# Ledger of designs, part 294: peptides against a protein of PDB entry 5KEZ

Target 1, 320 residues: chain A of PDB entry 5KEZ
Amino acid sequence: NVAIYNPFRPWWERYQPVSYKLCTRSGNEDEFRNMVTRCNNVGVRIYVDAVINHMCGNAVSAGTSSTCGSYFNPGSRDFPAVPYSGWDFNDGKCKTGSGDIENYNDATQVRDCRLTGLLDLALEKDYVRSKIAEYMNHLIDIGVAGFRLDASKHMWPGDIKAILDKLHNLNSNWFPAGSKPFIYQEVIDLGGEPIKSSDYFGNGRVTEFKYGAKLGTVIRKWNGEKMSYLKNWGEGWGFVPSDRALVFVDNHDNQRGHGAGGASILTFWDARLYKMAVGFMLAHPYGFTRVMSSYRWPRQFQNGNDVNDWVGPPNNNGVI

## One batch from the design tools (peptide; made by RFdiffusion4, then SolubleMPNN)

Design b2_p29_1_s4 (from b2_p29_1, 19 letters changed)
Fold by OpenDDE base, seed 4:
Structure b2_p29_1_s4 (fold): chain B 320 residues (1-320), chain A 29 residues (1-29)
Amino acid sequence: as target 1 above (320 residues)
Amino acid sequence: SAEEEKKEFEELRKRLEKVGERLRAAFAA
């Protein structure tokens, strides 16, 4: 991915890929293989956060400022390490003046235009699908168990399906023969927009962002909410079917006030309430649960916003 | 060793499951 130095190596640089090389702040491919092997050997499975909707930001300077030193040129859409070129992006398909998503009530913009400047891959192209599948298959062959698909809301469900149809079975050294990768898709659906979580049920599980948002209000006793109202927690609260839901109290985005949930989201900063929420989540049978492992950073609020929300995990001069 | 680590994770999972069951029962009341 792109190496960002201003601010110094933010967490979000990881979501700006320039190649599919397994060479990042976390280590090289050999180290990753070693970790996956060690984890699998003790029954701990690895699920990769796969960024396949886009490459890096359009405004990033061309050069070799990347975690593996690969050359890239956002201006010309040149990513030779893949390789991608100008033919592999939705520049001509997006009809907005800026090239970015301008109206989230326009599903076509949401999927065909750039998410906050991130170069949008033309996932309708078999070539692009194949390159992504190759990346994911490489991970599968290493021994990962599945994937979180980042920014799934911004990809057409059919394109995702086409990629998934190209995936290998899981590595038989650790998984039963014929096992398929576990897929869950990040889709932010709090209502009010045309794209629905249900659009993606055919590809795998989806994130249920209503879960953390609503649970936060209940635990915080906001809006007259009471714990007793949790009797019909799950589908009774308007959430997606349990067998399609991946649930969580917080994630890296809404932990920082971004995305879905706003101020209702509980985090480790409110330790007591957070533990209550996590405990309830783990106890309740609804959905597939995900527990957050985060870190503290020096929060600095200006006008209600943390100006240090970019701070990445503990590191040694940028190396995790 | 891998075997020791596996055992530790299994014990942890069992402990968490037990806690989860207790909590679920409490919330169901």
Scores: peptide ipSAE 0.021, ipTM 0.420, DockQ to the pose 0.013
Fold by OpenDDE base, seed 2:
Structure b2_p29_1_s4 (fold): chain B 320 residues (1-320), chain A 29 residues (1-29)
Amino acid sequence: as target 1 above (320 residues)
Amino acid sequence: SAEEEKKEFEELRKRLEKVGERLRAAFAA
């Protein structure tokens, strides 16, 4: 991914790829392979956060300022380490004046235009699908168990399916022969927009963002909510079917007030209430559960916004 | 009631701790 130095190595730089090489602030490919092997040997499975909707931001300077040293040029859409060129992006398909998503009520814009300037890959092209599949298959062959698909809302479900159809079975050294990768898709659906979580059920599980938002409201006792109302927690609250749901109390985005849920989201900053929420989630039989492991950072609020929401995990001069 | 909430919290906390223990045990093996 790109190396960002202003601010200094933010968490979100990881979501701006310039290659599919396994070189990041967390380590190199050999170290990753070693970690996967060690985890699998003790029954801990690895799921990769796969960023396949886009490459880096269009405004990032060209050069070799990346975690693996690969050259890239956002201006010319040149990513030779893949390789991608201008033919592999949706620049000509997006119809907005800016080239960015301008209206989230237009599903075509949401999927064909750039997410906050991030260069949008043409996932309808078999070449692009194949490059992504090669990346994911490399990970599968290393021994990962599955994937979180980042920004799935911004990809056509059919394009995702086409990529998934190219994937290998899981590594038989640790998984039963014929096992398929576990897939869960990040889709923010709180209602009110044309893109629905149900559009993606055919590809795997989806994130249920209503879960943390509503649970936070209940535990905080906002709006007259009561714990007793959680008796029919799950589908009874309008959530997706249990077998399609990936549930969580918080994630890295909404810990920072972004990505849905708002102020109702419980985090480690409210330790007691957070423990209650996580405990309830683990105890109640709805969805596939995800527990957050996070970190504290020096929050500085200005006009209700944390100006330090960019701060990444603890590191040694940028190296985790 | 506050007492009921406290009791519920403790039960939920124990559930979370058990999960944590299992994870720690796995990584220690």
Scores: peptide ipSAE 0.019, ipTM 0.427, DockQ to the pose 0.019
Fold by OpenDDE base, seed 3:
Structure b2_p29_1_s4 (fold): chain B 320 residues (1-320), chain A 29 residues (1-29)
Amino acid sequence: as target 1 above (320 residues)
Amino acid sequence: SAEEEKKEFEELRKRLEKVGERLRAAFAA
């Protein structure tokens, strides 16, 4: 991914890829292989956060300032390490003045325009699908168990399906022959927008962001909510079917007040309430559960926003 | 060693499973 130095190596640089090389601030490919092997050998499975909707931001400076030293040029849409060119992005499809998503009520903008400046890949092209599939298959061959598909709302479900259809079975060294990768898609659907989580059920599980948002309101006792109302928690609260849901109390985005959920989201900053929420989530038989592992950072609120929400995990000069 | 690491993970898993069971029991009551 791109190496950002202002601010200094933020967490979100990881979501700005310039190649599909397994070389980041966390380590190189050999180290990753070693980790996956060691984890699998003790029954711990690895699921990769796959950023396949886009490449880096359009305003990032061209050059070799990346975690693996690969050259890239956002201005010309040149990513030779893949390789991608201007033909592999949706610049021509997006009709907004800025080139970014401007109206989330327009599904075509949401999927064909840039998410906050991130160069949007033309996933309708078989070439692009194949490059992504090659990346994911490489990970499968290493021994990962599945994928979180980042920014799935911004990809056409059919394009995702086309990529998934190209994927290999899981590595038989650790998984039964014929096993398929576990897929869960990040789709932010809190209602009110045309794109629905149900659009993606055919590809795998989806993130249920209503879960953390609503649970937060209940545990905080906002709006007259009571714990007793959780009796029909799950589908009874308008959530997606349990067998399609991946649930969580918080994630890295909404922990910082971004993405979805707003102020209702419980985090480790509210330790007591957070433990209650996580405990409830783990105990209640709805959805596939995900527990957040995070870190403290020096929060500094200005006008209601944390100006240090970019701070990444503890590191040594950018290296974890 | 790999064997020691495996053992450590197994013990951790057992502890977590126990906690999970207690939580499930508590919220099922």
Scores: peptide ipSAE 0.020, ipTM 0.471, DockQ to the pose 0.013
Fold by OpenDDE base, seed 5:
Parts: structure tokens; C-alpha cells; sequence
Structure b2_p29_1_s4 (fold): chain B 320 residues (1-320), chain A 29 residues (1-29)
């Protein structure tokens, strides 16, 4: 991914890929392979956060300022380490003036335009699908159990399916023969927008962002919500079917006040209430549960926003 | 060792399951 130095090595640089090389601040490919092997040997499975919707930001300077030293040129859409060129992006397909998503009520913009300047891959192209599949298959062969598909809302479900159809079975050294990768898709659906979580059920599980948002409201006793209302928690609250849901109290985005849920989201900053929410989540049978492990950072609020929301995990001068 | 790590994770899993059961019972009351 790109190496960002202003601000200094933010967490979100990880979500700006310039290649599919397993070479980041977390380590190199050999180290990753070693980790996966060790984890699998003790029954801990690895699920990769796969960033396949886009490459890096369009405004990033060309050069070799990346975690693996690969050259890239956002201006010309050149990513030779893949390789991608200008033909592999949706620049000509997006019809907005800025090239970015401007209206989330327009599904075509959401999927064909750039998410906050991130160069949007043309996932309709078989070439692009194949390059992504090769990346994911390499990970599968290493021994990962599945994938979180980042920014799935911004990809057409059919394109995702086309990629998934190219995937190998899981590594038989640790998984039963014929096992398929576990897929869960990040889709923010709180209602009110054209794109629905149900659009993605065919590809795997989806994130249920209503879960954390509503649970936070109940635990905080906001808007007259009562604990007794949790008797029909799950589908009764308008959530997706349990077998399609990945549930969580918070994630890295809404922990920083971004994404779905707003101020209702409970985090470790609200320790007592957070423990209650996590306890409830783990006790209740609805959905596949995900527990957050995060870190503290020096928050500085200006006009209601934390100007230090970019701060990444504890590191030694950028090295994790 | 890998075996020791496996045991550690299994012990943790069992503890979490017990906590979950108690919580479910409490919320059902």
C-alpha cells in the first residue's frame, strides 16, 4: 500500500493498495505465511481484509513511496506491480463531475465512482477479476480461511460473485477437502438508500451495522429504548437473517465516529456500557459475532470531530 | 509450543462459553 507521511503513517493507508504483494508494515510474505501456519496449527483461523474495490487515492504522488517499494502512478492509473493501467478503472464509467461519489441515492455512482478519491477498479472486466482472484487464491493457498471484502457496497454483487467463482478450495492441510472460503461483505445498510444488504446475500454474509447502532441506543437508554425490547432481538428488529449476519458492537470506522451508527456506537471509551453490550452480543444467538480489539490514541476534538482519528496502532517510528 | 498454545486457546474458549451461558440465563430471567 501507499506510505503516507502526512499525517504520519495513518491506519487508513492500509486501505490504499498499489499492489497485491504481501508486503506491509505488518510484515512480509514469509512472515505472513509463518503466522497463518502457526495459527492454523492451534485452531485459529485467519480471515483477510481484502481491499479489492479500489487502488490508492487519485491525489497521491507517483513514485515508489509504498510499503513494498513498488512503483505506482495514480495520475496515469499505472500500477505495474499488478499490473493495472488506465483501462482497468471506472473513470469513463463514472458520470459525476468530480469523479467521486456525490449521491448515495444513486446506486450507479456508489459502485462506479470513486470512494473519497480512491481509484475505482473496473470489476466488470475479466482481467481485473482474474488479477484479484489470483491475489485471493494465493492467500487461500497459504492457508487463510476466508475474507472480509472491504467496501462491498461499492461493488456490484455480480462482479463479486464472478471473482468468488474463480476461487480455489481451502488448503486441505487444515480444512476438509472441498471447503469454500468464508466470505463476509462490508455493506453499510441502515435503510434509506437504494443499495440493500440483501443484494449481497448470494455471495456470503454481510455486516449488520444496525446491530451496533441499535444496541448502543438501548444500552444508553436513548430515545425511550428499553432492555425489555430486546426480547425479539435480531430479525424482529429488522435485521438481516441470522445466517447472513456478521454482528459487532463497533469497528475501526465507527469507533472513530465515522460510518454507520453515529454517537450511539459503544466503544472501549465507554468501558462499562461497552462490556454490557459485548456481553449481550456474545450471549445472544443472533448472527456471527466479531469482537473488536483496538487501542487508545490521543483524541483531539475540534468542532465535534477528532482530528487525530487517523492515528494507527502503537508503533515504533512507523514500524508495527 | 504449538500444543501449549492450543491448550491455552481451548481453555479460553471454554471460559467464554461458560460466561455466555450464564449471561443467556440472566437475560432470560
Amino acid sequence: as target 1 above (320 residues)
Amino acid sequence: SAEEEKKEFEELRKRLEKVGERLRAAFAA
Scores: peptide ipSAE 0.023, ipTM 0.419, DockQ to the pose 0.013

Design b2_p29_2_s1 (from b2_p29_2, 22 letters changed)
Fold by OpenDDE base, seed 4:
Structure b2_p29_2_s1 (fold): chain B 320 residues (1-320), chain A 29 residues (1-29)
Amino acid sequence: as target 1 above (320 residues)
Amino acid sequence: SDEEMKRLEEDAKNSDSEEFNKRTRKLLR
């Protein structure tokens, strides 16, 4: 991915790929293989956060400022380490003046235009699908158990399916022969927009962002909400079917106050309430649960915004 | 940011939001 130095190595640089090389702040491919092997040997499975909707930001300077030293040029859409070129992006397909998503009520913009300036891959192309599948298959062959698909809302469900149809079975050294990768898709559906979580049920599980948002309001006792109202928690609260839901109290985005859920989201900053929420989530039989492991950072609020929301995990001069 | 997120963020800041209350509706099974 891109190496960002202003601010200094933010967490979000990881979501700006320039290649599919397994060479990042966390280590090289050999180290990753070692980790996957060690984890698998003790029954801990690895799920990779796969960033396949886009490459890096359009405004990033061309050069070799990347975690593996690969050259890239966002301006010309040149990513030779893949390789991608200008033909592999949706620049001509997006019809907005900025090239970015401007209206989330336009499903075509949401899927064909750039998410906050991130260069949008032409996932309709078999070439692009194949390059992504090659990346994911490499990970599968290493021994990962599945994937979180980042920014799935911004990809056409059919394009995702086309990629998934190219995937290998899981590594038989650790998984039963013929096992398929576990897939869960990040889709933010809080209602009111044309893209729905149900559009993605055919590809795997979907994140249920209503879960953390509504649980936060209940635990906080906002609007007269009571714990007793959780009796029919799950589908009874308008959530997706349990067998399609991946649920969580918080994630890396909304933990910083700018993701789905806003101020209702409980985090480790509210330790007592957070423990209650996580405990309830783990005890209640709805969805596939995900528990957040995060870190403290020096929050500094200016005009209601944390100016240090970019701070990544504890590191040694950028190396995690 | 996502328009849905913006809307929810605004609702979460105001406990008396009508839109917030609408989103917290419990459905009968």
Scores: peptide ipSAE 0.015, ipTM 0.529, DockQ to the pose 0.027; fails the geometry check
Fold by OpenDDE base, seed 2:
Formats: structure tokens, sequence, C-alpha cells
Structure b2_p29_2_s1 (fold): chain B 320 residues (1-320), chain A 29 residues (1-29)
């Protein structure tokens, strides 16, 4: 991914890829392989956060300022380490004046235009699908158990399926022969927009963002909500079917007030309430559960916004 | 800073939850 130095090595640089090389702030490919092996040997499975919707931001300077030193040029859409070129992006398909998503009520913009300036990959192209599949298959062959598909809302479900259809079975050294990768898709669907989480059920599980948002409201006792109302928690609250849901109290985005849930989201900053929420989630039989492990950062609020929301995990001069 | 967050929470609970949630977006830069 790109190496950002202003601000200094933010968490979100990880979501701006310039190659599919396994060399990042977390380590190199050999270290990753070693970690996966050690985890698998003790029954801990690895699921990779796969950033496949886009490459880096369109405004990032060209050069070799990346975690693996790979050259890239966002301006010319040149990513030779893949390789991608201008033919592999949706620039000509997006019809907005800015090239960015401007209207989230337009499903075509949401999927064909740039998410916050991130160069949008032409996932309809078999070449692009194959490059992504090669990346994911390399990870499968290393021994990962599956994937979180980042920004799935911004990809056509059919394009995702086409990629998934190219995936290998899981590594038989640790998984039964013929095992398929576990897939869950990050889709922000709180209602009110045309793209629905149900559009993605055919590809795997989906993130249920209503879960953390509504649970936060209940535990905070907002709007007269009561814990007793959680008796029919799950489908009874309008959530996706349990067998399609991946549920969580918070994630890295909404922990910072970004994305779905807003101020209702419970986090470690509200330790007591957060423990209650996580405990309830783990005890209640709905969805596949994910527990967040995060870190404190020096929050600085200005005009209601944390100007330090970019701060990444504890590190030594950028090395995690 | 924490006090300001609490103020934001108070403002949020007094607003339409759906509208508030709709306005929140993923930030990757």
Amino acid sequence: as target 1 above (320 residues)
Amino acid sequence: SDEEMKRLEEDAKNSDSEEFNKRTRKLLR
C-alpha cells in the first residue's frame, strides 16, 4: 500500500493498495506465512481483509512511496506491480463530474465511481478479476481460511461472484479436502439507500451494521429503548437472516464516528457499556460474531470531530 | 474531548437516527 507521512502513517493507508504484494507495516510475506502456519497449527484461523474494490487515492503522488517500494502512478492509473493500467479502472464508466461518488442513492455511482477518491477498479473485466483471484488464491495457498471483502457495497455482486468462482479450495494441510473459503462482505446497509445487504447473500455473509447501531441505542437507553426489547434480537429487529449475518459491536471505522452507526456505537471508551454489549452479543444466538480488539489514541476534538481519528495502532516509527 | 463526544451523542439521540446514520460514511483518507 501507499506510505502516507502526512499525517504520519495513518491506519487508512492500509486501504490504499498499489500492489498485491504481502509486504506491509505488519511484516513481509515470509513472516505472514509463518504466522498463518503457527496459528493454523493451534486451531486459530486467519481471515484476510481483502481490499479489491480499488487501488490508492487518485491524488497520491507518483513514485515508490509504498510499503514494498513498488512504483505506482495514480495520475496515469499505472500500477506495474500488478500490473494495472488505465484500461483497468472505471474512469470512463463513472458519469459524475468529480469522478467520485456524489449520490449514494444512485447505485451505479456507488459501484462505478471512486470511493472518496480511491481509484475504482473495473471489476467487470476478466483480467481484473483474474488478478484479484490470483492474489486471493496466493493467500488461500498460504493457508488462510477466508476473507473479509472490503467495500463490497461498492462492487457489483456479480463481479464479486465471478472472482469467488475462481478461488481455490482451502489448503488441505489444515482444512478438509474441498473446503471453501469463508467469505463475509462489508456492506453498510442501514436502510434508506438502494443497495441492500440482501444483494450480496449469494456470495457469503454480510456485515450487519444495524446490530451495533441498535444495540448501542438500547444499552444507552436512548429514545426510551429497553433491554427487555432485545428478547427477539436478530431477525425480529429487521436484521438479515442469522446465517447471513456477521455481527459486531463496533469496527475501526465507526469507533471513530465514521461509517454506519454514528454516536450510538459503543466502544472501549465506554468500557462498562461496551462490556455489556459484547457480553450480550456473545451470549445471544444470532449471526457470526466478531469481537473488536483496538487501541487508545490521543483524541482531539475540534468542532465535534476528532482531528486525530487517523492515528493507527501503536508502532515504532511506522513499524508495527 | 470526551465531553465534546458526549455532547455529540446528546445531539445524535435527539435527531432522526436513520438520517444521522445515513450521513455517516467510511473515510479512507
Scores: peptide ipSAE 0.033, ipTM 0.557, DockQ to the pose 0.081
Fold by OpenDDE base, seed 1:
Structure b2_p29_2_s1 (fold): chain B 320 residues (1-320), chain A 29 residues (1-29)
Amino acid sequence: as target 1 above (320 residues)
Amino acid sequence: SDEEMKRLEEDAKNSDSEEFNKRTRKLLR
């Protein structure tokens, strides 16, 4: 991915890829392979957060300022380490003046325009689908068990399906023959927009962002809500079917107060309430559960905003 | 600070904050 130095190596640089090389601040390919092997050998499975909707921001300077030293040029859409060129992006499909998503009530903009300046890949192209599938298959062959598909709202469900249809079976060294990768898709659907979580049910599970948002409101006792109302928690609250839901109390985005759910989201900063929420989630039989493992950073609030919400994971073993 | 977060939580109870909290966004800049 792009190496960002202002601010200094933020968490969000990880979501600005310039190649599919396994060479980031999380480690190199050998280290990753070693970790996957060790985890699989003791029954711990690995799921990869796969950024496949886009490459880096359109405004990032061209050069070799990347975690693996690969050259890239956002201005010309050149990513030779893949390779991608100007033919592999949705620039010609997006009809907005900026090239960015301007109206989230327009499903075509949401899927064909750039998410906050991130260069949007033309996932309708078999070439692009194949490059993504090759990346994911390499990970499958290493021994991962599945994927979180980042920014799935911004991809056409049919394009995702086409990529998934190219995937290998899981590595038979650790998984039964014929096993398929576990897929869950990040779709932010709190209602009010044309794109729905149900659009993606055919590809795998979907993140249910209503879960953390509503649970936070209830536990905080906002708007007169009571714990007793959780009796029909799940589908009874208008959430997606349990067999399609991946549920969580918080994620890396909404932990910083700017994601889906806003201030209702409970985090480790609210230790007592957070433990209650996580405990309830693990005890209640709805959806596939995900528990957050995060870190502290030096929060600095200015005008209601944490100016240090960019701070990435701690690194004391060298900087790449 | 914890005090600042408490204030933010209180502010989120108003109609404007509720609407904001319902917005779908991912900020990667």
Scores: peptide ipSAE 0.032, ipTM 0.524, DockQ to the pose 0.095
Fold by OpenDDE base, seed 5:
Structure b2_p29_2_s1 (fold): chain B 320 residues (1-320), chain A 29 residues (1-29)
Amino acid sequence: as target 1 above (320 residues)
Amino acid sequence: SDEEMKRLEEDAKNSDSEEFNKRTRKLLR
């Protein structure tokens, strides 16, 4: 991914890929392989956060300022370490003046335009699908158990399916023969927009963002919500089917106060309420549960926004 | 910082939760 120095090595640089090389602030490919092996040997499975919707931001300077030293040029859409070129992006499909998503009520913009300036990959192309599948298959062969598909809302479900159909079975050293990778898709569906979580059920599980948002309001006793209303928690609250849901109290975006769910989201900053929410989530039989492990950072609010929301995990001069 | 967060929480509390939630997005840039 790109190495950003202003601000200094933010968490979100990891979501701006310039190659599919396994070189990041967390380590190299050999170190990753060793970690996967050690984890699998004790029954701990690894799921990779796969960033396959886009490459880095269009405004990032060209050069070799990346975690693996690979050259890239966002201006010319040149990513030779893949390789991608201008033919592999949706610039010509996006019809907005800025090239960015401008209207989330237009499903074509949401999927064909740039998410906050991130160069949008042309996933309709078999070449692009194959390069992504190659990346994911390399990880499968290393021994990962599955994937979180980042920004799935911004990809056509059929394009995702086409990539998934190219994937190998899981590594038989640790998984039963014929096992398929576990897939869960980040789809932010809080209602009121044309793209629905149900559009993605055919590819695997989906994130249920209503879960953390609604649980937060209940435990906070906002808007007249009561704990007694949790009697029919799950499908009874209009959530996706339990067998399609991945549920969580918070994630890395919304714990910063402005992600999906807003200020209702409970986090480690709200220690007592957060423990109640996590305890309830683990006790209630709905969805596949995910527990957050995070860190503190020096929050600094200006005009209602944390100007330090970019701060990543504790590190030594950018190395984690 | 805590005071600012409290202000945001109060604003959200006094608003339609569903409408507020619909306006939230990823924080990537």
Scores: peptide ipSAE 0.031, ipTM 0.550, DockQ to the pose 0.057

